Peptides against a protein of PDB entry 5A53. Designs and how they scored, part 15

Target 1, 230 residues: chain A of PDB entry 5A53
Amino acid sequence: LVENVKQALFIPGQSCNKNLHDIMVDLSALKKPDMKRFNRKNDIHPFEDMSPLEFFSEKNDCSLMVLMTSSKKRKNNMTFIRTFGYKIYDMIELMVADNFKLLSDFKKLTFTVGLKPMFTFQGAAFDTHPVYKQIKSLFLDFFRGESTDLQDVAGLQHVISMTIQGDFQDGEPLPNVLFRVYKLKSYKSDQGGKRLPRIELVEIGPRLDFKIGRIHTPSPDMVTEAHKKP

## One batch from the design tools (peptide; aimed at target 1 K6 G85 D141)

Design b1_p24_1_s2 (made by RFdiffusion4, then SolubleMPNN; from b1_p24_1, 18 letters changed)
Fold by OpenDDE base, seed 3:
Structure b1_p24_1_s2 (fold): chain B 230 residues (1-230), chain A 24 residues (1-24)
Amino acid sequence: as target 1 above (230 residues)
Amino acid sequence: MYKPVDELSELDLANQALLEQGML
């Protein structure tokens, strides 16, 4: 079963600023061609009323959404939303730290639209902790693109890397997630007369450190329905 | 010897993870 590529909708909230807009543009570039952006600000408060997002999901045929908001308590906040049957499945607030880098801060490399990224997840909590499991699932779902049976190694030009920033114990604040994007660069190194093919990772941006905010988890019933293969 | 995550660059961690997955 070729699962249809999930479409993403980027929504500027009422409090969206220039920095968030620039972040939105750069992050959404990684989702091309399977991305839509609204040009108008929308007054949406997803943790108070989810109905506007369900409406946008259905109207735009998008099962992925990102709401861009900023406040004193939640600066540079990206709310990631997934829907199933145009109903809210899960939500997570990821606040971008002030140390962010845009694509313009990196050396311009040619990006082929529609190539599937590889993923790396650094930190045991991505496999054990429910919040980091959700983040892992979300980013895999968001950027994986079309499932082709052929691991076309030729299509693997980019790596999305996510690292948990340090260890934590139960009851401690959840460490940030460091989001990085690398390009695979193949070059022939003339080291010592043997032309060995060397692969190097080159950071291409954007660079985002995510602070975890509020989370909405799906009901057990919705989990069961979403995992039923049609 | 796993160096503590604090001593490894994010790039080193990404490279290590790709090697462990057999992708590099």
Scores: peptide ipSAE 0.269, ipTM 0.756, DockQ to the pose 0.048
OpenDDE base, seeds 1, 2, 4, 5: peptide ipSAE 0.249, 0.250, 0.249, 0.239; ipTM 0.744, 0.745, 0.747, 0.744

Design b1_p24_1_s3 (made by RFdiffusion4, then SolubleMPNN; from b1_p24_1, 16 letters changed)
Fold by OpenDDE base, seed 5:
Structure b1_p24_1_s3 (fold): chain B 230 residues (1-230), chain A 24 residues (1-24)
Amino acid sequence: as target 1 above (230 residues)
Amino acid sequence: MSKPVDELSELDKEILKKLEEGLK
C-alpha cells in the first residue's frame, strides 16, 4: 500500500509576526509541492479549542498543520498538528530560538522540488523518551512522505538533521532540538588516477533550534485506528 | 536582521563529519 504523501497546511495565527512568517515560508519550501499556506491570520487556540483545526484539516484535505503564534511566554511558537480522519491525532509546540537562520542567510544552491530528504537523529532519547519519539515521528511523517523501500540514491539531494542539545535527567527541562538542513554535493576527487566520488554536506537552511512546549497525545483508540493497515 | 552564516559552528562540523561517515 503506497501511503499517499501527507499534505501540510501552514496557518498564521493572530499573533504571527514577520520573523514567524519568514520561518514559515522557508520551512514550508521544504514541503513543496505538498504544502498550502494561508495568507490571512486566524485566531486559533489549539489547546483551548481544537475544532477550528479539524475544520481546516477537512476543508483543505491536509493531515498536517502548522500554526504560527508568538507571545511573551511562547515566542516564535510553531504548533505542529497531525490529524487522522480529520480529527486531531497529536499536537506539539516547538518554539524557535532567536538564533535562527533563514534560507537567505546561506549560499543559494539549486534545489529540485519533490525529492525526499534523508533523516538523521542524534540522541538516544529519540528512541526511548516519549516526547522525543513523538518529535521523531512527526518530522519523519512531515517530510519523508511515502516510505519507498528503495532509497534511490540518485534522488538524494538533502539531509535533515535533528539533534538533542545535551544530556538530561528525569525531572529536568527537556533540551532543545537542533534542526539543520544540508545539501549533498558530489565531487569527483582525482586521487591517484581513480576518480573516487567524494560526498560533502553543505548547510542550506533554515537553521532552527526548537524549544519544546505543550503536547497533546492521542487517545489509545486513535493510536489503534491510525496504525491499522488498510 | 539575522547575520549571514559565514562559518559552520564546531557542533555543525561534528554533525557533518558524522553524516559524511554514515553516507560513505
Scores: peptide ipSAE 0.021, ipTM 0.500, DockQ to the pose 0.048
OpenDDE base, seeds 1, 2, 3, 4: peptide ipSAE 0.019, 0.019, 0.017, 0.018; ipTM 0.497, 0.510, 0.482, 0.509

Design b1_p24_1_s4 (made by RFdiffusion4, then SolubleMPNN; from b1_p24_1, 15 letters changed)
Fold by OpenDDE base, seed 5:
Structure b1_p24_1_s4 (fold): chain B 230 residues (1-230), chain A 24 residues (1-24)
Amino acid sequence: as target 1 above (230 residues)
Amino acid sequence: MHKPVDELSPLELEQLKLFEEGLK
């Protein structure tokens, strides 16, 4: 069963600002054509009431949602939401640091829409720590979907790199996740008569440093249901 | 046989990793 590519809905919250809007536009460009964006602000507080998001999930047939909000306590906050059967599966707040870069800050490169990115994850915690496991799962799900279709190397265009910013101990604040996007460029380097294919990475943006906020984890029952292949 | 992108040659994967390490 080729699971259908998960659709994403980007929702500006009431406190959405220009910076968040620009970030939303740039991040959603990587999800094209499998994304929708609301043009109107919506008053949604997912950690208080999840029902509006479940309604939007069902109404728009989107199992992925991103809510854009900003406050003094949670500046440039992107709440990533996943649904299963139009019910909230998990949520995570990822706050974008002020040092962000937009696609316009990088060299404009043409890219083919609809090519799935390759992912790289730097940091052992992506495989061991529950929060970073959720982040890894979320971003893989968000950009690759559940389609196990092996991308041909010839079709590899983008690399998304996610790095945990430094080491941490138990009880310490969780380090930021550095989100970087690169375009692969193949150069035929003629070094000494051997055409070695050289692959170069060129950063294309956006560049986002995510501070981890609040998290909602699925119930064990929902985990079991979500892993039940129909 | 289409090599999966995940089968970047060890060299390509190393170049990717080195590039990621250099962009840190």
Scores: peptide ipSAE 0.019, ipTM 0.495, DockQ to the pose 0.082
OpenDDE base, seeds 1, 2, 3, 4: peptide ipSAE 0.014, 0.010, 0.017, 0.018; ipTM 0.474, 0.462, 0.496, 0.506; seed 3 fails the geometry check

Design b1_p24_2 (made by RFdiffusion4)
Pose (drawn by RFdiffusion4):
Structure b1_p24_2 (pose): chain A 225 residues (1-189, 195-230), chain P 24 residues (1-24)
Amino acid sequence: LVENVKQALFIPGQSCNKNLHDIMVDLSALKKPDMKRFNRKNDIHPFEDMSPLEFFSEKNDCSLMVLMTSSKKRKNNMTFIRTFGYKIYDMIELMVADNFKLLSDFKKLTFTVGLKPMFTFQGAAFDTHPVYKQIKSLFLDFFRGESTDLQDVAGLQHVISMTIQGDFQDGEPLPNVLFRVYKLKSYKSRLPRIELVEIGPRLDFKIGRIHTPSPDMVTEAHKKP
Amino acid sequence: DSELFEQHAEAEEYYEENYLRSKL
């Protein structure tokens, strides 16, 4: 009954550069094998015209899309896009801060591609705040991959950690979201003692513009059997 | 130790309750 794994399409925008491309490559590696990359630059402006994104979603059968854009106003801009029936469901701009680290900045460890990641979300706003609820929903939907009734404990290899940069009060600017990836190590104490090693990429997301779905589309996308 | 897996189970539960369909 459940759908196939959602495919991701990474799209360099007209203003995409090498540094932003490196961020795309390393982040797209976490999506393997359910990922495609475009090589050319495309003149796409999602908050002016959504038509091209819907076109690419249909012709490439990708319900998850990431547009790469950079200007001084919005530097290192990663626009995460989800579609339903090849129409836009929601969009959010996540801009990467300059303190980012790539896979090259971390010791390369053995890594089995295609395993179900673990998730930890740190911050009460991930459950109550509309903006951060969308981000939690986005990154769960984006990286969870295959749904299954069976889990091999030996397959529990890495965790995707997302932390809000401190608590905040209403009216203040929205804190950044800290994207971290760790590999698990376990030791004997039955329950194991767990330690973590960072493998990257390390990304601090600054929150930009947001598009939300209509109630009608929410009803269809979240319809229950 | 176990807290990591409890938090992950909560994320799995949340995902299952709020599953987003992509197909009509």
Fold by OpenDDE base, seed 2:
Structure b1_p24_2 (fold): chain B 230 residues (1-230), chain A 24 residues (1-24)
Amino acid sequence: as target 1 above (230 residues)
Amino acid sequence: DSELFEQHAEAEEYYEENYLRSKL
């Protein structure tokens, strides 16, 4: 079963600012063509009422949503939402730190739209800690292109790296997740000798450090339903 | 409230203010 590529909807909240807009544009570019963006601000508070997001999920046929809000308490907040059957599955607030870099801060490299990124995860907590497991699952799900096994290596254009910023103990604030995007650059050596193709990773942006905020976790029943392969 | 959400649910062509970023 080729899983249908999940569509993403980017929603400016009422408190969306220029920085979040710019971040939204740059992050959503990595999701093209499987992305929609609203240009108007929407007064949505997903941790108070999820119904508007379920409505948008259904009306736009988007199982992925990102709500951009900013407040004094939650500056540059990107709420990532997943739906299942147009019902909220999970949500996570990821606040972008002020040290972010946009695509414009990097050397413009052309990329082919629709190529699936390779992911790398650095930090054991991505496999063990519930929150980081959710983040890993979310980003893998978010940027899953067409599941064509054969195209994954031959079409590898970019790598998304996600790193947990340092070690932490139980009861400590969860470290940020460092989001980095690299393009694979193959250097053909012009000289006709058997020079091994040198592959270099070039950072292309955006560069985002995510502070973890509020989380909504799915019910056990929804987890079971979402994992039922048809 | 519902009407506001319906009016925004139309796939507004994202007129990127930064048209140059849309082509990346």
Scores: peptide ipSAE 0.027, ipTM 0.544, DockQ to the pose 0.018
OpenDDE base, seeds 1, 3, 4, 5: peptide ipSAE 0.023, 0.021, 0.023, 0.023; ipTM 0.539, 0.538, 0.533, 0.535; seeds 3, 5 fail the geometry check

Design b1_p24_2_s1 (made by RFdiffusion4, then SolubleMPNN; from b1_p24_2, 8 letters changed)
Fold by OpenDDE base, seed 3:
Structure b1_p24_2_s1 (fold): chain B 230 residues (1-230), chain A 24 residues (1-24)
Amino acid sequence: as target 1 above (230 residues)
Amino acid sequence: SKELFEKHAEAEKYYEENYISTKK
């Protein structure tokens, strides 16, 4: 049985500022039509009490949530949450660096709302390191959208690219994850009688560099239950 | 790019193999 497309809820926290609001608007635009946003700030501290998020998951029928908060220790913090049976499955804090760019910073390109993105992951740790594996799983789960046959690749318009910023060793701070979004442009090059279609990637935004913060992982029992295909 | 499509296919396969259900 294939489940419906996972729905996302974007939640401004009490400390949500203008920059976080703008980031929320731009990132959530990539999740349309499978996205809801709250207009009011909510006083939620997910690493202290998860119950409000579980309530919102159930009330809004959203298995994906993003909480927008900012503090001196955790500036521009996006807490990504997933639920299983409206209970918290996992959480990860991703803090947006100050060098972010909004959609308004790029040339406006028309794209079809609701089209499935392509994904690219750069860095071996996405396949080997538990934290980066969680990030890979999360972003695939968040933005994949509808299951389409690989034959419909011709309809794909945009690429979500995630890159680990450099190499790291055990015991070192985890490098940032560079989040980039590109539109595919196909050019007919008439070079030498062979029409080789050239595909170019044009950045469309938002541009976000994520610093990794706190993580909550599911219990082994919850992992076992969540991996059972319905 | 052939490489882009290969990376996309790998990502789709990974998603299917590691799918997390939303409900029981």
Scores: peptide ipSAE 0.632, ipTM 0.948, DockQ to the pose 0.748
OpenDDE base, seeds 1, 2, 4, 5: peptide ipSAE 0.000, 0.009, 0.007, 0.016; ipTM 0.295, 0.287, 0.356, 0.424; seed 1 fails the geometry check

Design b1_p24_2_s2 (made by RFdiffusion4, then SolubleMPNN; from b1_p24_2, 12 letters changed)
Fold by OpenDDE base, seed 3:
Structure b1_p24_2_s2 (fold): chain B 230 residues (1-230), chain A 24 residues (1-24)
Amino acid sequence: as target 1 above (230 residues)
Amino acid sequence: SLKLLEEHKKAEEYYKENYISTKK
């Protein structure tokens, strides 16, 4: 079953600023060619009314959306939305910390567009905690391209790393998620008979530290429908 | 920063453990 690659739509909200725009451009570059961006600001408040997002999902045939907004309470906020049948499946607010780095802050490396990234998820909570499980699922859905057998031959060139920033206990604020993007460099090491390839990761950006905000979880009915493979 | 180096190293280790070791 060749699963169709999910298309992403990036939407600048009314409060989108230059920093968010730059972040949007850089993050969306990782989703090429399966990405659309709006050039105009849209007044969307997804936790108040989801209907505009459902409309955009259907109109643009995108099952992934990212809304870029900023306020005093939710600075540099990226709302990630998934739809199923053009209806909202889930949403999560991820606020970018001020220490972000853009692609321009790193050495420009040529990368092939459309290569599937590998993923690393650092922190046990990605497999056990509902919020971090949702984040893991979201980013896998967002950046996982078409499964082509040919990628095993060409070597995976990019690694997306997500790290939970520290340990936490029940009732404590959820730690940030550290988003990093690396290029994989493989070196043939001729050291002593065992040709173990030396692998080096080179950070290429963007670098984003995500603070977790509001979450919308799918209804049990939508979960059941989404797992029904046609 | 030391923290950035640690994150990078952990990412490399995780990659090696999950993607390199299974192709033997």
Scores: peptide ipSAE 0.236, ipTM 0.733, DockQ to the pose 0.050
OpenDDE base, seeds 1, 2, 4, 5: peptide ipSAE 0.127, 0.203, 0.227, 0.130; ipTM 0.656, 0.707, 0.722, 0.663

Design b1_p24_2_s3 (made by RFdiffusion4, then SolubleMPNN; from b1_p24_2, 10 letters changed)
Fold by OpenDDE base, seed 3:
Structure b1_p24_2_s3 (fold): chain B 230 residues (1-230), chain A 24 residues (1-24)
Amino acid sequence: as target 1 above (230 residues)
Amino acid sequence: SLKLFEENAEAEKYYEENYISTKK
């Protein structure tokens, strides 16, 4: 059973600014063709009222949503939402640090739309810590294209790298997650008459450092229902 | 033409009419 590709909806909040809009455009480009966007600002506060997001999930048939908001307390905030049966499954606030880079800051490389990225995760906490496990799960769900067995090696064009910025102890603030996107570039290296294929990773953007904000975790009942294969 | 992304203007409008306008 080929799992249907999850569709994403990008929503500018009322406080969405130019920087967030540009980040939204660039990040959503990696989700094409499985992406919808709103052009108008919507006054949504998901940690106060989730009903608008459930409505948008159903009306747009999107199980992934990203809300773009900015305030003094939560600057450049991307709230990532997943739904199950058009009900909120989980949410996480990821605030983009001011050192971000857009696709325009990198050398433009042509890429094929719809190719599944490879993921790399750096940091043991991605497998052990609940918050980083949720982030790992979220990004895998978000950018996971059609699982075709045959496309894995021949179709590898992009690598998404996610790194936890340093070590942390219990009770300390959670380190940022460094989001990086690379394109695989094959070079024919002529070393000593043997043409060995050399593969290089070229950063293509966007470059985002995510500060972790508020989290909504799924209810035990929703976890059970979401793991029931239809 | 593969529409690389869609805008659901109808869903936005419906939300504004049913959820935003009722909170004013």
Scores: peptide ipSAE 0.039, ipTM 0.530, DockQ to the pose 0.021
OpenDDE base, seeds 1, 2, 4, 5: peptide ipSAE 0.021, 0.034, 0.023, 0.034; ipTM 0.489, 0.535, 0.567, 0.529; seed 1 fails the geometry check

Design b1_p24_2_s4 (made by RFdiffusion4, then SolubleMPNN; from b1_p24_2, 11 letters changed)
Fold by OpenDDE base, seed 3:
Structure b1_p24_2_s4 (fold): chain B 230 residues (1-230), chain A 24 residues (1-24)
Amino acid sequence: as target 1 above (230 residues)
Amino acid sequence: SEELFKKNEEAEKYYEENYISTKK
């Protein structure tokens, strides 16, 4: 890959509350060191006017943004935004369900900042359905980090897991996406003959169930330009 | 888990094949 690691900007909206702030802190911790956070609330309505987000993308040199808002209609809403040439490429609303868990709800484990995660996607729709393909693309883009030539398995610390919550048919509401983060623990099992390393996954948080909201998709021209490798 | 590594390789391949640039 010829480009630098994509930088993320976390933006509290005017309606950002304590729960959203805590979620923002915990999710953004997984993006360190390639993350900025605003301390002030900003009155941004991205589906009405995208210009403030384009301004912030350029001003902060961030091609990834997350806007934190909450209303009766869209509770605990995380709007994920990507930019191309500091213009909006795509947007998706992901509303966090009330059953969320923070990092403080899990056993504190040592975590090395900047290690590349592994990814797992569960559900056929991640390969076939346009919305779930966008979600897969977005989360890969958001959390992949640096391209390391040596996939040193010894350097793999954590797994980001995304699961579609059940099957659905055409015309039905889109199932939630279950976001989970695990730490990898490798144990040498000395049991008889073949030392198969046992890998255990320990959940470390945050735990987020995402309800899908509104989506903005790029123009065909912008897709063509963005798929040109620099 | 061999399945975990396989799924991660599939995800990496997907990312490389569907890479979205940030700038021209």
Scores: peptide ipSAE 0.691, ipTM 0.960, DockQ to the pose 0.779
OpenDDE base, seeds 1, 2, 4, 5: peptide ipSAE 0.011, 0.006, 0.014, 0.017; ipTM 0.421, 0.328, 0.387, 0.411; seeds 1, 5 fail the geometry check

## One batch from the design tools (peptide; aimed at target 1 G85 S137 D141)

Design b1_p25_1 (made by RFdiffusion4)
Pose (drawn by RFdiffusion4):
Structure b1_p25_1 (pose): chain A 225 residues (1-189, 195-230), chain P 25 residues (1-25)
Amino acid sequence: LVENVKQALFIPGQSCNKNLHDIMVDLSALKKPDMKRFNRKNDIHPFEDMSPLEFFSEKNDCSLMVLMTSSKKRKNNMTFIRTFGYKIYDMIELMVADNFKLLSDFKKLTFTVGLKPMFTFQGAAFDTHPVYKQIKSLFLDFFRGESTDLQDVAGLQHVISMTIQGDFQDGEPLPNVLFRVYKLKSYKSRLPRIELVEIGPRLDFKIGRIHTPSPDMVTEAHKKP
Amino acid sequence: SFHKITENEFVPSFEEYYHEQVLKS
């Protein structure tokens, strides 16, 4: 009954550069094998016209899309896009801070591609705040991959950690979201003792513009059998 | 294609999830 794994399409925008491209490559690796990359630049402005994104979603059968854009006003801009029936469901701009680390900045460890990641979300706002609820929903939908009734404990290899940069009060600017990836190591103490090693990429997301779905589309996208 | 969008939901910590799987094994 459940749908196939959602495919991701990574799209360099007109203003995409090499540094932003490196971020795309390393992050796209976490999506393997359910990922496609475009090589050319495309003049796409999602908050002016959504038509091209819907077109690419249909022709490439990708319900998850990431547009790469950079200006001084919005530097290292990663616009995460989800579609339903090839129409736009929601969008959010996540801009990467300059303190980012790539895979090259971390010791390369053995890594089995295509395993189900584990998730940890740190921050009460991930459950109550509309903006952060969308982010939690986005990244769970984006990287969880295959749904299954069966889990091999040996397959529990890495964790995707997302942390809000401190608590905050209403009216203040929204804190950044800290994207971290760790590999698990376990030792004997039955329950193992768990340690973590960072493997990257390391990304601090600054929150930008947001598009939310209509109630009608939510009803269809979240319809229960 | 009509890929159902994931809603925001409860997600256990990885330590809790890992231990639950080890105990089920």
Fold by OpenDDE base, seed 1:
Structure b1_p25_1 (fold): chain B 230 residues (1-230), chain A 25 residues (1-25)
Amino acid sequence: as target 1 above (230 residues)
Amino acid sequence: SFHKITENEFVPSFEEYYHEQVLKS
């Protein structure tokens, strides 16, 4: 089965720095082999003009994009973009908090490239609140894709956990989303003479706390077209 | 064939990336 896995393009913006680059590298490793990275900085302001992103989507055949920018107002900003028919579908700014951890901050483990992660979502708002619904949809679309086959289940290697950091009321600032990546380790535990398979989760990174920024929501017409399965 | 890779083995460092970009520019 040729899985039409959505391809991702990582774009360093003009203000991309070393920290953002390192974050980009580590996060994009989870998308291998279905990932491209630009080597050059590009002056793109997606909330002012989306045309360059549509151009890159088409030229690179990528329906997922991540723009890496940093400013005083929007430090460590990862703008996640989805396209449909090479037109902007939605966008969301996710700013990485300064407490981030890279893969190098964790114990190096071997992993298999191309295995789809299992996702866990903690927080009711992922199913009720429009912004968190978009985040959930985005990350599922970005890393898991549309299909999970039995091989993906049999090959389950890692878990991506996304947690809303605390409760919030209407009109309050949206809590951060805590992004964590774990590897599944299977141990034969000899507890009481019964060898029970024990599964442990080991954090492998990156560790990212996302502050939610600006959002672009799709037009109703584009939602309708994007949900039309070919 | 699923190739087991070591974490970061196929991930260029920022320094490698920067050098590749600066040297190609």
Scores: peptide ipSAE 0.024, ipTM 0.450, DockQ to the pose 0.018
OpenDDE base, seeds 2, 3, 4, 5: peptide ipSAE 0.008, 0.019, 0.017, 0.016; ipTM 0.297, 0.386, 0.371, 0.400; seeds 2, 3, 4, 5 fail the geometry check

Design b1_p25_1_s1 (made by RFdiffusion4, then SolubleMPNN; from b1_p25_1 with S1M H3Y E7P F10Y F14Y Q21L)
Fold by OpenDDE base, seed 5:
Structure b1_p25_1_s1 (fold): chain B 230 residues (1-230), chain A 25 residues (1-25)
Amino acid sequence: as target 1 above (230 residues)
Amino acid sequence: MFYKITPNEYVPSYEEYYHELVLKS
C-alpha cells in the first residue's frame, strides 16, 4: 500500500515575528518537497475558531498545518494541526525556546531532498503519557514521507531526535521536548586492514526546544474513523 | 545574515480565498 505523502501547510499568523519566520523556513525545509508556505500573515485563532484552518486544509489539500504566532504568554508558538477529511483532528501548541539554532548556525551540509528521516524518541512518556504520545504520533506523521518498502536502511541520511527534558511526576508541568536533526556521515577508517565503517552523527539543525502549550484532542468518533484502515 | 529564501510559491491568504468564495457564490 503506497501511503500518500501528507502535505504540510505553514501559515504565518498575524503576530508572526522575524525569528519565528526564520524557524518556519528552516523547519519547513525538512518537509520539502511536500510543503507549502503562505507568504502573507493570516489572522487565525485556532482555539477560538477552527473554520479558517479547515478551509485552508481543503483548499490546499494539506492534512498537516503549522500556525506561527507569538505573544507574551505564548512566545514563538508553533501550533501543529492535523486534519482528517479536512476537519480538525487534533492540535498542539509547541513554543520554541529562545535558545533555538537555525540551519545557518551549523556547518552547511548538502542533503538529498525527499529522503525519509529516521526518528529516535528518548523518554518513556512518549509511549505512556497521552500528550507525549500525541507529539510522537504528530512528528512521525509529519515527517514519515513516502512509505516505499525499498527505502533501504542504506539510504538513511537524516535522524530526527526527540527527547523529553527530564523526569516528571503526575501533576507537574510537562517537560520540554528537545528537537534535534542529525546527518549520518560515513567515514572509511583506513585503520589496519579491517575497514570498520565509522558512522558519525553530525547535527545540521534546526535545534528547537519545544514548550508544550494548549492541546485539542480528537473526538472519539474521529479517532475511530482515522484508525479504520482502508 | 542574509537568509536565501528559496522562491516560495505564492499561496493565497484566507482573506483572499474567502473573498473569492463569497464573490463566486
Scores: peptide ipSAE 0.021, ipTM 0.458, DockQ to the pose 0.014
OpenDDE base, seeds 1, 2, 3, 4: peptide ipSAE 0.019, 0.023, 0.019, 0.007; ipTM 0.457, 0.508, 0.466, 0.301; seeds 2, 3, 4 fail the geometry check

Design b1_p25_1_s2 (made by RFdiffusion4, then SolubleMPNN; from b1_p25_1, 9 letters changed)
Fold by OpenDDE base, seed 5:
Formats: structure tokens, sequence, C-alpha cells
Structure b1_p25_1_s2 (fold): chain B 230 residues (1-230), chain A 25 residues (1-25)
């Protein structure tokens, strides 16, 4: 069974502001053409009642959702939601730090819409810590796009990089996750008269530092069902 | 539409693509 590319729905919450809107626009650009967004604010509180999100998931045929809210306690909060069978699978709050950069803050580079990103994760916790494992899973699922063979690199132009900001111990606050996007630059370098292929990464934005907030995790039964091959 | 959660092991990393990218450049 060839799975279709997951569709994302971006939802402005009641407290969505200009900054969050701009962040939403830039982040969703990486998900085009597999993205929808609401133009109106919606009063949704996912950690109190998840039923509106399940309704939106089914109505819009989007298995991925991002709710944009902001408060004093949870400033620039992006709640990432995944559904399975239009039921909530997991949720995580990722709050964007004030030092964010938009696409307009970087040198404009040619970008082809719809090309699949590559991923790089820096930090051992992405493979061992349950919260960071969820974050890794989320972003892979969110931006994977179409399945591509390792030998087919023609449709690859950019890299999504996620880095855990520093080491941490048990009981300490979880470090932020640094979200960066790079474009591949291919050129030939002159090495003693021999031209060798070289690849460089150029940051293109957006630049987001995510503070981790509240989390909802699926039941073991939902995990099993969500990973079953039909 | 039915969507599975993507297993992380099914998604090659940038590091895994790097060699192929260099060869294609």
Amino acid sequence: as target 1 above (230 residues)
Amino acid sequence: MFYRITPAEEVPSFEEYYHSLVLAS
C-alpha cells in the first residue's frame, strides 16, 4: 500500500498574533503543497477538549495539525497534533523563542515547492529520551513527504536540522530544540588543479528555537494500530 | 484516508544521502 503524503492543517487560535501568523506562513511554506490553513481564529483548547481537532482532522482530511496560540505563560505556542483514523494520536506544545528569524531575514534563494527535505538530528536524546523521540518522530512524519529512494537525489534541495540545546540530567528542564533549515549548494572546488564536487549548506530560514511544553501521548494500543501495515 | 505514523528508521538521514549527493554533483 502506497501511503499518500500527510496533509497539514494550520489553525490560528483565538490568541494568535502577527508574529505567530508570520511563523505559521513561513513554516507552512515548507509543507506546500500538502498544507491547508484557516483564515479565521478558532477558540480551541486541545488539552481540555480534543474533539474539535478530531472534527477538523476528519472534515479537512488532515492527519497533521498545528494550533497557533500565545499567552503570558505559553508565548508563541505551536501545538503540533497528529491523528490516526481522525483520532488524536499525540500532541506537543513547542513555544517559539523571541529570537526567531523569518524567511525574509535571510538572503532570498531559489526554492522549489514540493521537494522533499532531508533531516539531521543532533543530540543523543533524540534516540533515547521519550520526549525528544516524540519530537523526532513528529518532524519526520510532518515533513517527510513522498518516499524517495536513497539513490534518487534529484528531488532533494534542503535540510531540516534539529539540535538539542545542550546537555541535561534527569530532573532538569528539557533543553530547547533548535530548528534550522538549510539549502544545499553544490559547487566544484579546485584542489591542486583537480575539481572536486563539494556541498555546502546555506541557512534559508525560518530559524526557530522551540521550548517544550505540554505533551499528550497515545495509548499502547493506539501505538500498535498506528504502526500496523495494512 | 489512512495514515500510519512514519517509523524513524524508514527515513534516511542527511548523512546517509550525503555520499549520493556528492556523486550527483
Scores: peptide ipSAE 0.585, ipTM 0.937, DockQ to the pose 0.513
OpenDDE base, seeds 1, 2, 3, 4: peptide ipSAE 0.524, 0.462, 0.525, 0.523; ipTM 0.916, 0.884, 0.910, 0.911; seed 1 fails the geometry check

